# Peptides against a protein of PDB entry 4CIC: the designs that were tried, part 19

Target 1, 148 residues: chain A of PDB entry 4CIC
Amino acid sequence: KVSTKGHYGVQAMFDLAQHFGEGPVSLKSIAERQGLSEPYLEQLIAVLRKAGLVKSVRGAQGGYILAREPRDIKVGDIIRVLEGPIAPVESVSQDDPEHSLKFDFSVTKSVWEKVKKSIEEVLDSITLADMLKDAEEAQMAQGYMYYI
Target 2, 147 residues: chain B of PDB entry 4CIC
Amino acid sequence: KVSTKGHYGVQAMFDLAQHFGEGPVSLKSIAERQGLSEPYLEQLIAVLRKAGLVKSVRGAQGGYILAREPRDIKVGDIIRVLEGPIAPVESVSQDDPEHSLKFDFSVTKSVWEKVKKSIEEVLDSITLADMLKDAEEAQMAQGYMYY

## One batch from the design tools (peptide; aimed at target 1 E83)

Design b2_p13_7_s2 (made by RFdiffusion4, then SolubleMPNN; from b2_p13_7, 11 letters changed)
Fold by OpenDDE base, seed 2:
Structure b2_p13_7_s2 (fold): chain B 148 residues (1-148), chain C 147 residues (1-147), chain A 13 residues (1-13)
Amino acid sequence: as target 1 above (148 residues)
Amino acid sequence: as target 2 above (147 residues)
Amino acid sequence: VFGDILELPGEPV
């Protein structure tokens, strides 16, 4: 299961991508459209802003915008900002130094490193622009199904 | 981060693979070699046994063995048994029916489905026999560095 | 399974 943080973070960034070029979007409007708690969204946006993926605009028409074009933001960039590096295994080895049977779990570690790499490759292959395109194609397909 | 359950489950199954053909291995000996809590290992082995990946042997020389050859057990099989289906997204949509703005998060859902598929493909591409081979190659490489 | 990104069902968050 994708973490709630990663899931809602990608969802909020996708909402900002859908409104890219239309000006600043209020957190309230994102929360309403995406079915998110506004306080939770504030925490996510604060992290994304600090990482330079989102910009805040002040004023009566203030809110948030993407700091980059949707094509220049990978899903992997969003996940790394919210969740940190995809750590494959917490080296369970850090907390109990005495039971550091340095069993060179190199082989088991390599399995999880392969999975990590695979996740990173997938998430780095998908941009917010790709997601916008997929949404447009899905909407067109639904529109065609209503006319048939 | 791989769950502790998945990590230790693969580790315990790999220990049983290293001893495959040598007869039954005691949980105590697995726990000692792998640095695992014996009570925790008992829980893992109970699940793996129920799923038919491990067999119990009774008697004074009793213990556990792999139920299949190492080549016939994928890492994906172990993970599915211990953790269930790799669910990409908990559909956060199940618990709050009223805020079921059925925003067809089909696009965001598709991202996580792609991630799930990629993980499944990797884990299903690795057998316990592949892990044994990698361990032997690593041990040979270390042996050559000592000469 | 995969901590920060993929919580496997049944681990406490």
Scores: peptide ipSAE 0.111, ipTM 0.817, DockQ to the pose 0.165; fails the geometry check
OpenDDE base, seeds 1, 3, 4, 5: peptide ipSAE 0.100, 0.085, 0.092, 0.102; ipTM 0.809, 0.810, 0.810, 0.812; seeds 1, 3, 4, 5 fail the geometry check

Design b2_p13_7_s3 (made by RFdiffusion4, then SolubleMPNN; from b2_p13_7, 10 letters changed)
Fold by OpenDDE base, seed 5:
Structure b2_p13_7_s3 (fold): chain B 148 residues (1-148), chain C 147 residues (1-147), chain A 13 residues (1-13)
Amino acid sequence: as target 1 above (148 residues)
Amino acid sequence: as target 2 above (147 residues)
Amino acid sequence: VYGDILTLPGDSV
């Protein structure tokens, strides 16, 4: 399961991508559009800002913007910032180093490493720009369905 | 993160695969080898048995065996039995169908569907037989390091 | 808490 944190973080970043170039977006407006609680979004944005994915703009028209262009932000970047390294398994291995020495543990670990790598490859292959394009294409497809 | 349940389930099934053809394995022996609590393993085995991945053998030499050959059990099969369908995101979508209609929700959902598909493909590409082979190769490689 | 198999990083199960 993508954490609720990762899920909503991607939604919030995607909302900022949709408004990229339009100036700062208020947390309230993001929260309303994405169906997020404003306090929860504030926590997410704080982490994303600290990681340099988001910038805060001060003033009467203040809010948040993407710190980079949508093409330069991978979904994997967002997830790594919010959730840390993509760990396919909760590292059962951190608490008991002695279990790490069992051969069986090595083989099972390799399965999860393959899963991790696959997830990383997928998430690193998708940018916010790709998501914007997919959104535009889907909106166009819906528009055509109303004209037929 | 693979749940502890999925992780230990794969370990338990792999232990049964290592002993496939040797007869029934006791839960105690699996628990000892895999570092699992016996009560927890009993719960896992009950689910795996109900799903037809494991068989119980009764008697003095009773225990558990794989219900199928190691080559016929994918890691994905084990995971689906223990954890249900591989859901990359907790379906935020089940509780609020109105959120599903937002265009933005559709795009984000598609990202997670791609992740899901990728994970399913990986887990369905690995059998217990593949894991056995990897174990044998690793054991051989360790053996060569001592010569 | 039935942990989903594929927790993306950061899901507290």
Scores: peptide ipSAE 0.096, ipTM 0.805, DockQ to the pose 0.430; fails the geometry check
OpenDDE base, seeds 1, 2, 3, 4: peptide ipSAE 0.083, 0.094, 0.090, 0.074; ipTM 0.798, 0.805, 0.800, 0.802; seeds 1, 2, 3, 4 fail the geometry check

Design b2_p13_7_s4 (made by RFdiffusion4, then SolubleMPNN; from b2_p13_7, 9 letters changed)
Fold by OpenDDE base, seed 2:
Structure b2_p13_7_s4 (fold): chain B 148 residues (1-148), chain C 147 residues (1-147), chain A 13 residues (1-13)
Amino acid sequence: as target 1 above (148 residues)
Amino acid sequence: as target 2 above (147 residues)
Amino acid sequence: VYGDIITLPGDPV
């Protein structure tokens, strides 16, 4: 399961992608459209800003914009910023030294490394531009269903 | 991250695969080899047994065996039994009706469905027999480095 | 534990 943080982070970044080139978007407007609490969104945006995926614009029409074009932001980039490196296995706390005979059975570790690699490949294959295109295609398909 | 439950479940099933055909293995011996607590292993084995992936053998030399050959048990089968269906997104509780304007933006859902499918494909491509083969190859490679 | 991109069903949030 993608964490709630990763899920809502991708939603917020996608909202900013939909408004890319239209100027700064307020956190309030993102929160309203995405069904997020404004305080929760502030925390997500603060992390994304620190990582250089979003920019803050100050002023009366201030808010947030994507720091890069939607094609230059992968879903994997968003997830890595919010969740850190995709770890396939929870690091079963290295801190229990008595359970240090974790036979890190290289074989079981290799299974989880394969899972990690697969997830990374999928998330790095999807950009915000790909998501915009999929949204447009879905909207067109719905439009055609209303005319039939 | 695979849950601790999924991780240790795969380890316990792999231990049973290494002893497949040698007869019943005690939970104590699995716990000792895998560095697991015996009570935790009992819980895992109870679930795996109920799902028909392991069998209990009663008697003085009783214990557990795989219910199927290692080639007929996928890692995905073990994970589905222990964790349930691989859900790509935590079901953000459907229960908050006021946040029911979850614009289930079909687009964001589709991203997580792609991730789910990819994980399922990987886990369903790996059997306990594949893991046994990888272990044998690793042991041979280590043996050659010592000469 | 915030770092878990993939929590399997039943992991404590």
Scores: peptide ipSAE 0.059, ipTM 0.795, DockQ to the pose 0.159
OpenDDE base, seeds 1, 3, 4, 5: peptide ipSAE 0.051, 0.058, 0.019, 0.058; ipTM 0.789, 0.791, 0.778, 0.794; seeds 1, 3, 5 fail the geometry check

Design b2_p13_8 (made by RFdiffusion4; failed a check: the pose's geometry)
Pose (drawn by RFdiffusion4):
Structure b2_p13_8 (pose): chain A 133 residues (1-84, 100-148), chain B 132 residues (1-84, 100-147), chain P 13 residues (1-13)
Amino acid sequence: KVSTKGHYGVQAMFDLAQHFGEGPVSLKSIAERQGLSEPYLEQLIAVLRKAGLVKSVRGAQGGYILAREPRDIKVGDIIRVLEGSLKFDFSVTKSVWEKVKKSIEEVLDSITLADMLKDAEEAQMAQGYMYYI
Amino acid sequence: KVSTKGHYGVQAMFDLAQHFGEGPVSLKSIAERQGLSEPYLEQLIAVLRKAGLVKSVRGAQGGYILAREPRDIKVGDIIRVLEGSLKFDFSVTKSVWEKVKKSIEEVLDSITLADMLKDAEEAQMAQGYMYY
Amino acid sequence: SADAVITIVADAS
């Protein structure tokens, strides 16, 4: 199961990545395109702004823009920002879960917002039918 | 975060794997060694039994034992047993989570109870200091 | 000190 925070955090950061070249966009526009609740997005952006992943701009087309290029933002970075008598007895079971955790970390660190932009272009494109191989 | 079910399901199955050669053990003994609640364990075992992963034995010093050898039980098998208008718009974000799911499946399918038994021996051993 | 993004093993039927 993917948390609401992780899903919406990545969705919002990806929407900003899709508008990075064009410039700032409003939070309302992000919520509209992504189907997110604006109050929840406002809270999410606040953390991402404190983390230096997004920045606000005061322009007419003010609003929000990525604070780092998409190629320099791993999906794992976003997730890391959003997340927060005695004796020793080794648990092999816990070691299995550590391996699960490591693999997840590896996948999320292997994908940047730029990689997601490239995938978005390839997967949702259109072309003449002869070119589908 | 790992669910209580996944953690206790794997713990209980591994305890049975550690006692596979010796024979059946009681549910109380599993709960005691693993620090589990007996009511929760009983419910858990019932599903594992229905799935053919564990079997009950009448015996006298009877109890429960694995229904398949440890080498034939993947951790992923245990997890799979315990788990249960319109338009199209592709979500690249969801594709990321599909990749996460695939990697987890791969890790859990690559580890059997036999692998866990081997790891348990190696990690919890004692030996002359000169061999470290 | 927020929650984890990923929670695994999903609920039963």

Design b2_p13_8_s1 (made by RFdiffusion4, then SolubleMPNN; from b2_p13_8, 11 letters changed; failed a check: the pose's geometry)
Amino acid sequence: GGEDILFIPEDSA

Design b2_p13_8_s2 (made by RFdiffusion4, then SolubleMPNN; from b2_p13_8, 10 letters changed; failed a check: the pose's geometry)
Amino acid sequence: GGGAILFLPDDAA

Design b2_p13_8_s3 (made by RFdiffusion4, then SolubleMPNN; from b2_p13_8, 9 letters changed; failed a check: the pose's geometry)
Amino acid sequence: GGGAIIFITDDSA

Design b2_p13_8_s4 (made by RFdiffusion4, then SolubleMPNN; from b2_p13_8, 9 letters changed; failed a check: the pose's geometry)
Amino acid sequence: GGEAIIFIPEDSA

## One batch from the design tools (peptide; aimed at target 1 K1, target 2 K1)

Design b2_p14_1 (made by RFdiffusion4)
Pose (drawn by RFdiffusion4):
Structure b2_p14_1 (pose): chain A 133 residues (1-84, 100-148), chain B 132 residues (1-84, 100-147), chain P 14 residues (1-14)
Amino acid sequence: KVSTKGHYGVQAMFDLAQHFGEGPVSLKSIAERQGLSEPYLEQLIAVLRKAGLVKSVRGAQGGYILAREPRDIKVGDIIRVLEGSLKFDFSVTKSVWEKVKKSIEEVLDSITLADMLKDAEEAQMAQGYMYYI
Amino acid sequence: KVSTKGHYGVQAMFDLAQHFGEGPVSLKSIAERQGLSEPYLEQLIAVLRKAGLVKSVRGAQGGYILAREPRDIKVGDIIRVLEGSLKFDFSVTKSVWEKVKKSIEEVLDSITLADMLKDAEEAQMAQGYMYY
Amino acid sequence: DLGGPAIEIAPGPL
């Protein structure tokens, strides 16, 4: 199960990545395109801003823009920002979960917002039918 | 975050794997060794039994034992047993999560209870200090 | 408890 915060955090950061070259966009526009609740997005952006992942701009087309290029933002970075008598007895079971955790970390660190932009272009494109191999 | 059911399901199955050669053990003994609640364990075992992963034995010193050898039970098998207008718009974000899901499935399918038994022996051993 | 997902990604409050 993916948390609401992980899904919306990545969605919103990806929407900003899709508008990075064009410039700032409003939070309302992000919520509209992504189907997110504006109050929740406002809170999410506030954390991402404090983390240096997004920045606000005061322009007419003010609004929000990525604070780092998409190629320099791993999906794992976004997730890391959003997340927060005695004796020793080794648990092999816990070691299995550690291996699960490591593999997740590896996948999320292997994908950047730039990679997602490239995938978005390839997957949602159109072309003449002869070119589908 | 790992669910209580995944953690306890794997713990209980591994305890049975540690006692597979010796024979059946009581549910109370599993709960005691693993620090589990007996009511929760009983519910858990009932599902595992229905799935053919564990079997009850009448015996006298009867109890429960694995229904398949440890080498034939993947951790992923245990997890799978315990788990249960319109338009199209592709979501690249969802595709990331699908990749996460695939990697987890791969890790859990690559580890059997036999692998866990081997790891348990190696990690919780004692030996002359010169051999470290 | 049984029947739900075994693993949660990005758990906890925002």

Design b2_p14_1_s1 (made by RFdiffusion4, then SolubleMPNN; from b2_p14_1, 5 letters changed)
Fold by OpenDDE base, seed 2:
Structure b2_p14_1_s1 (fold): chain B 148 residues (1-148), chain C 147 residues (1-147), chain A 14 residues (1-14)
Amino acid sequence: as target 1 above (148 residues)
Amino acid sequence: as target 2 above (147 residues)
Amino acid sequence: GIGGAAITLAPGPL
C-alpha cells in the first residue's frame, strides 16, 4: 500500500498542477477540494517545499505553486520525497547479529529487487502532465456520455 | 514493503521447493534453515495448506510437501494467499458517506491501478521453479569463483 | 528519521 502520506501528497501536487499558471493557491482551497485537513496538508507542503517541488508565494493573495512545470515532476519524485526510497521488503535489519545464519537469501532478495524496479519504472513513467491529460480525456468522455 | 508474513511465506515455500521429490520436510527443519520461529512457521503453513499450496504428510517421518510442482506455483499465488489481493492504496473506504465530495479521484486511482498491475505482472512471472534455477546458477557461479 | 517504506504490499502497520 502507498502510505496515506504518499497518496495525499500526489493528490495535493495534482491539485497544484490543475492550477498551474493561474497563480498561487491557498492551502485552505486545496484542503477543501481534496478532502484533506489543513494542518495535515501544511505538513505535506512543508516537506514538498523543502525538496524544491513546491514554492510559497507571500502576500494577501499568497499561497503555493509548483516549483517546476507539471511535465518535469514525476509521481516517483513525489513518492521519494514524502516516503523515501521505494523498498519492497524491509531490509531484514542487518542489525540482528545473533541469527547471522548466512543463508544466502540472494534468490528471495532478487524477487523483491525485481518488484522494486518495476514499481520505480511505473512511477517514473508518469508525470503530473500525463495526469492532467488523463483528467481532460476523462472529462471529455463523460461529456460525450451525457449527450447520448 | 512486502509484509514479514509474505516474505517468510515465500522463503518457506522456496525451502519446500528445494526439497521437492525428497519426501516430507519437518517444520522444525524449515525453521532452522530459514531462521524462523517454529510457532510462526506453523501459522504460515496452516494458511498455505488451507489454500492448497502445501500438503501435510502424517506419520513418524511426516511433515510438509508442496501440493503442486514448483513450476505450477507463482510467487504471486503465495502473496495473494498470505496477504490477500495486492492493493497499492487502501481502498479509501467507500463507507464514509458524509464527505461525498465526488471529486473524481479517477486520475490518482489510475496511477495506483497501474502500480498494482505492474506488481502483479512481476509476481505472476516468477515461479518457484524459476527461483530454483536462479539458485543453481548462483551456486555454479560461486563454484567457478573458487577455482 | 523513520525510513518509512514508500510502498508496502501488505497493509503496513503504522
Scores: peptide ipSAE 0.160, ipTM 0.814, DockQ to the pose 0.134; fails the geometry check
OpenDDE base, seeds 1, 3, 4, 5: peptide ipSAE 0.151, 0.150, 0.146, 0.151; ipTM 0.806, 0.808, 0.808, 0.815; seeds 1, 3, 4, 5 fail the geometry check

Design b2_p14_1_s2 (made by RFdiffusion4, then SolubleMPNN; from b2_p14_1, 6 letters changed)
Fold by OpenDDE base, seed 2:
Structure b2_p14_1_s2 (fold): chain B 148 residues (1-148), chain C 147 residues (1-147), chain A 14 residues (1-14)
Amino acid sequence: as target 1 above (148 residues)
Amino acid sequence: as target 2 above (147 residues)
Amino acid sequence: GIGGPAITLVSGPL
């Protein structure tokens, strides 16, 4: 499972993408739209800002903006910043030298590396711009269902 | 991450695949080869047996065997038995109807469904027979480095 | 902490 942190981090970044070019968004408004506590969102945004995915704007109409265009931010970039490297297994301690020498350990490790690569390829193939497009298509499809 | 349970379950099933056709393997011998505690392995094997992936053989030379040929057991089958359905996100409670109605929730959900599908495709593409072949190829490659 | 495994495949509580 993606952690609650990764999940809500992608939601918060997508909310900022929907408002990209409209100016700074307040943490309060993101929290209200996404159903998050403002203190929890502050912690997420602090990490995303330190990684250079988000910028803080100061002033009476201050808040946060994406630091890059939505097309230049992958879902994989958000996940790596919030959760670290994609690891499909717990590192069964690389520190147990007796397990590292077992042939069976090498073959099972190859299975998990294939899973890792597959997850990375998916998450690195999806941008915030792709998510915005999928959102627009789904709104149009709903609009057509209300007019029929 | 795959849990310790899923990881060691795949190792124990692979050990049984290496001995497929040689007769029953004792839990003690699997535990020694895989570096597992025998009581922990008993719990794993009980679940795998109930799911019909493993058979128990009774007698003085009793133990466990694969219930199917290595080619007929996918890594995905082992993981689903030990861990349940592959879920890429915590089920943020399907029970919060207010979150289900948010458009943003639908788009983010589609990302996680794509990840789920990708993981399922990989795990369902790998059999215990494929793992046995990869093992043989790696042993041959090591043998050639010593000559 | 920022450094745990990103994606856990397991349905169970950590």
Scores: peptide ipSAE 0.146, ipTM 0.817, DockQ to the pose 0.124; fails the geometry check
OpenDDE base, seeds 1, 3, 4, 5: peptide ipSAE 0.123, 0.128, 0.122, 0.130; ipTM 0.808, 0.806, 0.811, 0.815; seeds 1, 3, 4, 5 fail the geometry check

Design b2_p14_1_s3 (made by RFdiffusion4, then SolubleMPNN; from b2_p14_1, 6 letters changed)
Fold by OpenDDE base, seed 5:
Structure b2_p14_1_s3 (fold): chain B 148 residues (1-148), chain C 147 residues (1-147), chain A 14 residues (1-14)
Amino acid sequence: as target 1 above (148 residues)
Amino acid sequence: as target 2 above (147 residues)
Amino acid sequence: GIGGPMITLADGPL
């Protein structure tokens, strides 16, 4: 499972993408829209800011903005920042290399590396701009269902 | 990360695949080879047996065997049995549908569904027979490095 | 029993 941290991080970044070009968004407004606790969101935003995905704007209309255009932020970038490298398996602590059949571990490891690569390819293929487009298309589809 | 349960389940099933056709394998021997605790392996095997991936053989040479040929067992089958449906996100409890912007949830959900599908496709593309073949190829490659 | 988290994308603990 993507951690709750990764999931909520993508939601928060998507909310910032929806408001991209409109100016700074308050953490409170993101938290309210995305159903997140404000303290939890503050921790996520702090990490995202440190990684250069989000900028803080100071002043009376202060808040947060995307540090880059939505097209220049992959879902994979958000996940890597929040959770680290995409690892399909916990690093079974390499700590006791002596007794485990080294060979069987290599084959099972290759399965998980294939899973990792596949996940990375998917997450790196989706930008916040793609998510915005998918949102617009879904809004249009809902709008058409009300007129039929 | 694949859970420790899923990881060790695949290891245990792969060990049974390596011995497929040689007769029943003891849990002790699997545990020793795969670096698993025997009590933990017993729990995994109980689940795998209940799902019909493993058979128990009784007698003096009793133990476990694969219930199907290695080619007829996908890694995805093992993972689904041990962990349930591949869910890329914790089911954020759908319990409070009222206050979350239903629309934003649909787009983020679609991202995770794409990830799910990709994981399923990979895990369903790999059989225990493919893993056996990869093991044989790697043994041959190691054998050639010694000359 | 709540089935534990399956495949987390990140190096984080399951």
Scores: peptide ipSAE 0.079, ipTM 0.798, DockQ to the pose 0.428
OpenDDE base, seeds 1, 2, 3, 4: peptide ipSAE 0.075, 0.078, 0.049, 0.046; ipTM 0.790, 0.799, 0.787, 0.791; seeds 1, 2, 3, 4 fail the geometry check

Design b2_p14_1_s4 (made by RFdiffusion4, then SolubleMPNN; from b2_p14_1, 4 letters changed)
Fold by OpenDDE base, seed 2:
Structure b2_p14_1_s4 (fold): chain B 148 residues (1-148), chain C 147 residues (1-147), chain A 14 residues (1-14)
Amino acid sequence: as target 1 above (148 residues)
Amino acid sequence: as target 2 above (147 residues)
Amino acid sequence: GIGGPAITLAPGPL
């Protein structure tokens, strides 16, 4: 499972992508549209800003913007910033010396490495621009269903 | 991450695959080879047996065997039995009615469905027979490095 | 902390 943090991070970044070029978006307005608490969103945005995916704009009409164009931000970039490296297996914490799985059979490890690679390829193939396009196509499809 | 349960379930099933056709394997011997506690392995094997992936053999030389040939057991079959359906997102438990995130935007959901499909395709492409072959190839490669 | 596993296959909380 993607963590709640990763899931809501992608939603918040997608909200900022929908408003890209329209100026700064307030955290309050993102929180209202995405169904998030403003304090939780502040924590997510702080991490995303530190990673250089988001910029803060100061002033009375201040808020946040994407730091790059939607086409230059992958879903994989957002997930890696919020959750860290994609790990398909719990690294048995090296800190439990008694249950050092000495027999990390090279074969079972190779299965999980294949899963990791597959997830990375998918998440690195999807940009915020691809998500914007998919949203537009979905809205057009709904519009056609209301006219029939 | 694959849960500890899924990971050890694949290891235990692979151990049974290595001994396929040699007769029943004791839980004690699997536990010793895989570095598992016998009580934990008993719980895993009980689930795998109920799902029809493993059979119990009774008697003094009793134990467990694979219920099917290694080629007819996918890694995905083992994971689905132990962990349930592969879910890339936490299903917000329907049981917390207040935070029903009504705006599961169709677009964000589609991203996670693509991830799910990709994981399923990988896990369903790998059999216990493929894992046996990879182990044999690795052992041969080690043998050639010692000569 | 920034450092937990990103994606788990298990249905449990991170």
Scores: peptide ipSAE 0.145, ipTM 0.818, DockQ to the pose 0.130; fails the geometry check
OpenDDE base, seeds 1, 3, 4, 5: peptide ipSAE 0.139, 0.135, 0.130, 0.139; ipTM 0.808, 0.809, 0.812, 0.815; seeds 1, 3, 4, 5 fail the geometry check

Design b2_p14_2 (made by RFdiffusion4)
Pose (drawn by RFdiffusion4):
Structure b2_p14_2 (pose): chain A 133 residues (1-84, 100-148), chain B 132 residues (1-84, 100-147), chain P 14 residues (1-14)
Amino acid sequence: KVSTKGHYGVQAMFDLAQHFGEGPVSLKSIAERQGLSEPYLEQLIAVLRKAGLVKSVRGAQGGYILAREPRDIKVGDIIRVLEGSLKFDFSVTKSVWEKVKKSIEEVLDSITLADMLKDAEEAQMAQGYMYYI
Amino acid sequence: KVSTKGHYGVQAMFDLAQHFGEGPVSLKSIAERQGLSEPYLEQLIAVLRKAGLVKSVRGAQGGYILAREPRDIKVGDIIRVLEGSLKFDFSVTKSVWEKVKKSIEEVLDSITLADMLKDAEEAQMAQGYMYY
Amino acid sequence: IAMDAIEIASDEPI
């Protein structure tokens, strides 16, 4: 199960990555394109802003833009920002979950917003039919 | 976050793997060794039994035992048993989560109860200090 | 994702 915060955090950061070259976009526009609740997005952006992942701009086409280039933002970075009588007895079961955790961390650190932009171009494109191999 | 059912399901199955050669053990004994609630364990075992992962034995000092050898039970098998106006628009974000799901499946399918038994022996051993 | 034994992006780490 993926949390609402992880899904919406990545969706919103990806939307900003898709508009990075064009400049700032409003939060309303992000919510509209991504099907997100504006109040929830407002709260999410506030954390991402404090973390230095997004920044606000005061222009006519003010709004929000990524604070770092997409190539320099791993999906794992986004997730890390959003997340917050005694004895020892080793648990092999817990060690299995540690291996699961490590593998997730590896996957999320291996993908940047730039990688997602490249995948988005390849997957949702159109072309003459002869070129599908 | 790991669910209570995944954690307790794997703990209980591993306890049975640790007692596979010795024979059946009671559910009370599993609950005691693993720090589990007996009612929750009983419900858990019922599903595992229906899935052919554990079997009950009448015996006298009967109880429960693995229905397959530890080497033939992947951690992923246990998890899979316990788990249960239109347009298309590809979501790259969802594709990331699919990759996360694939890597978890791969890790859990790469570990059997036998692997856990071997790891348990190696990690919780004692030996002369000169051999460390 | 069709799974529920693990919650991803949780405040409670493994």

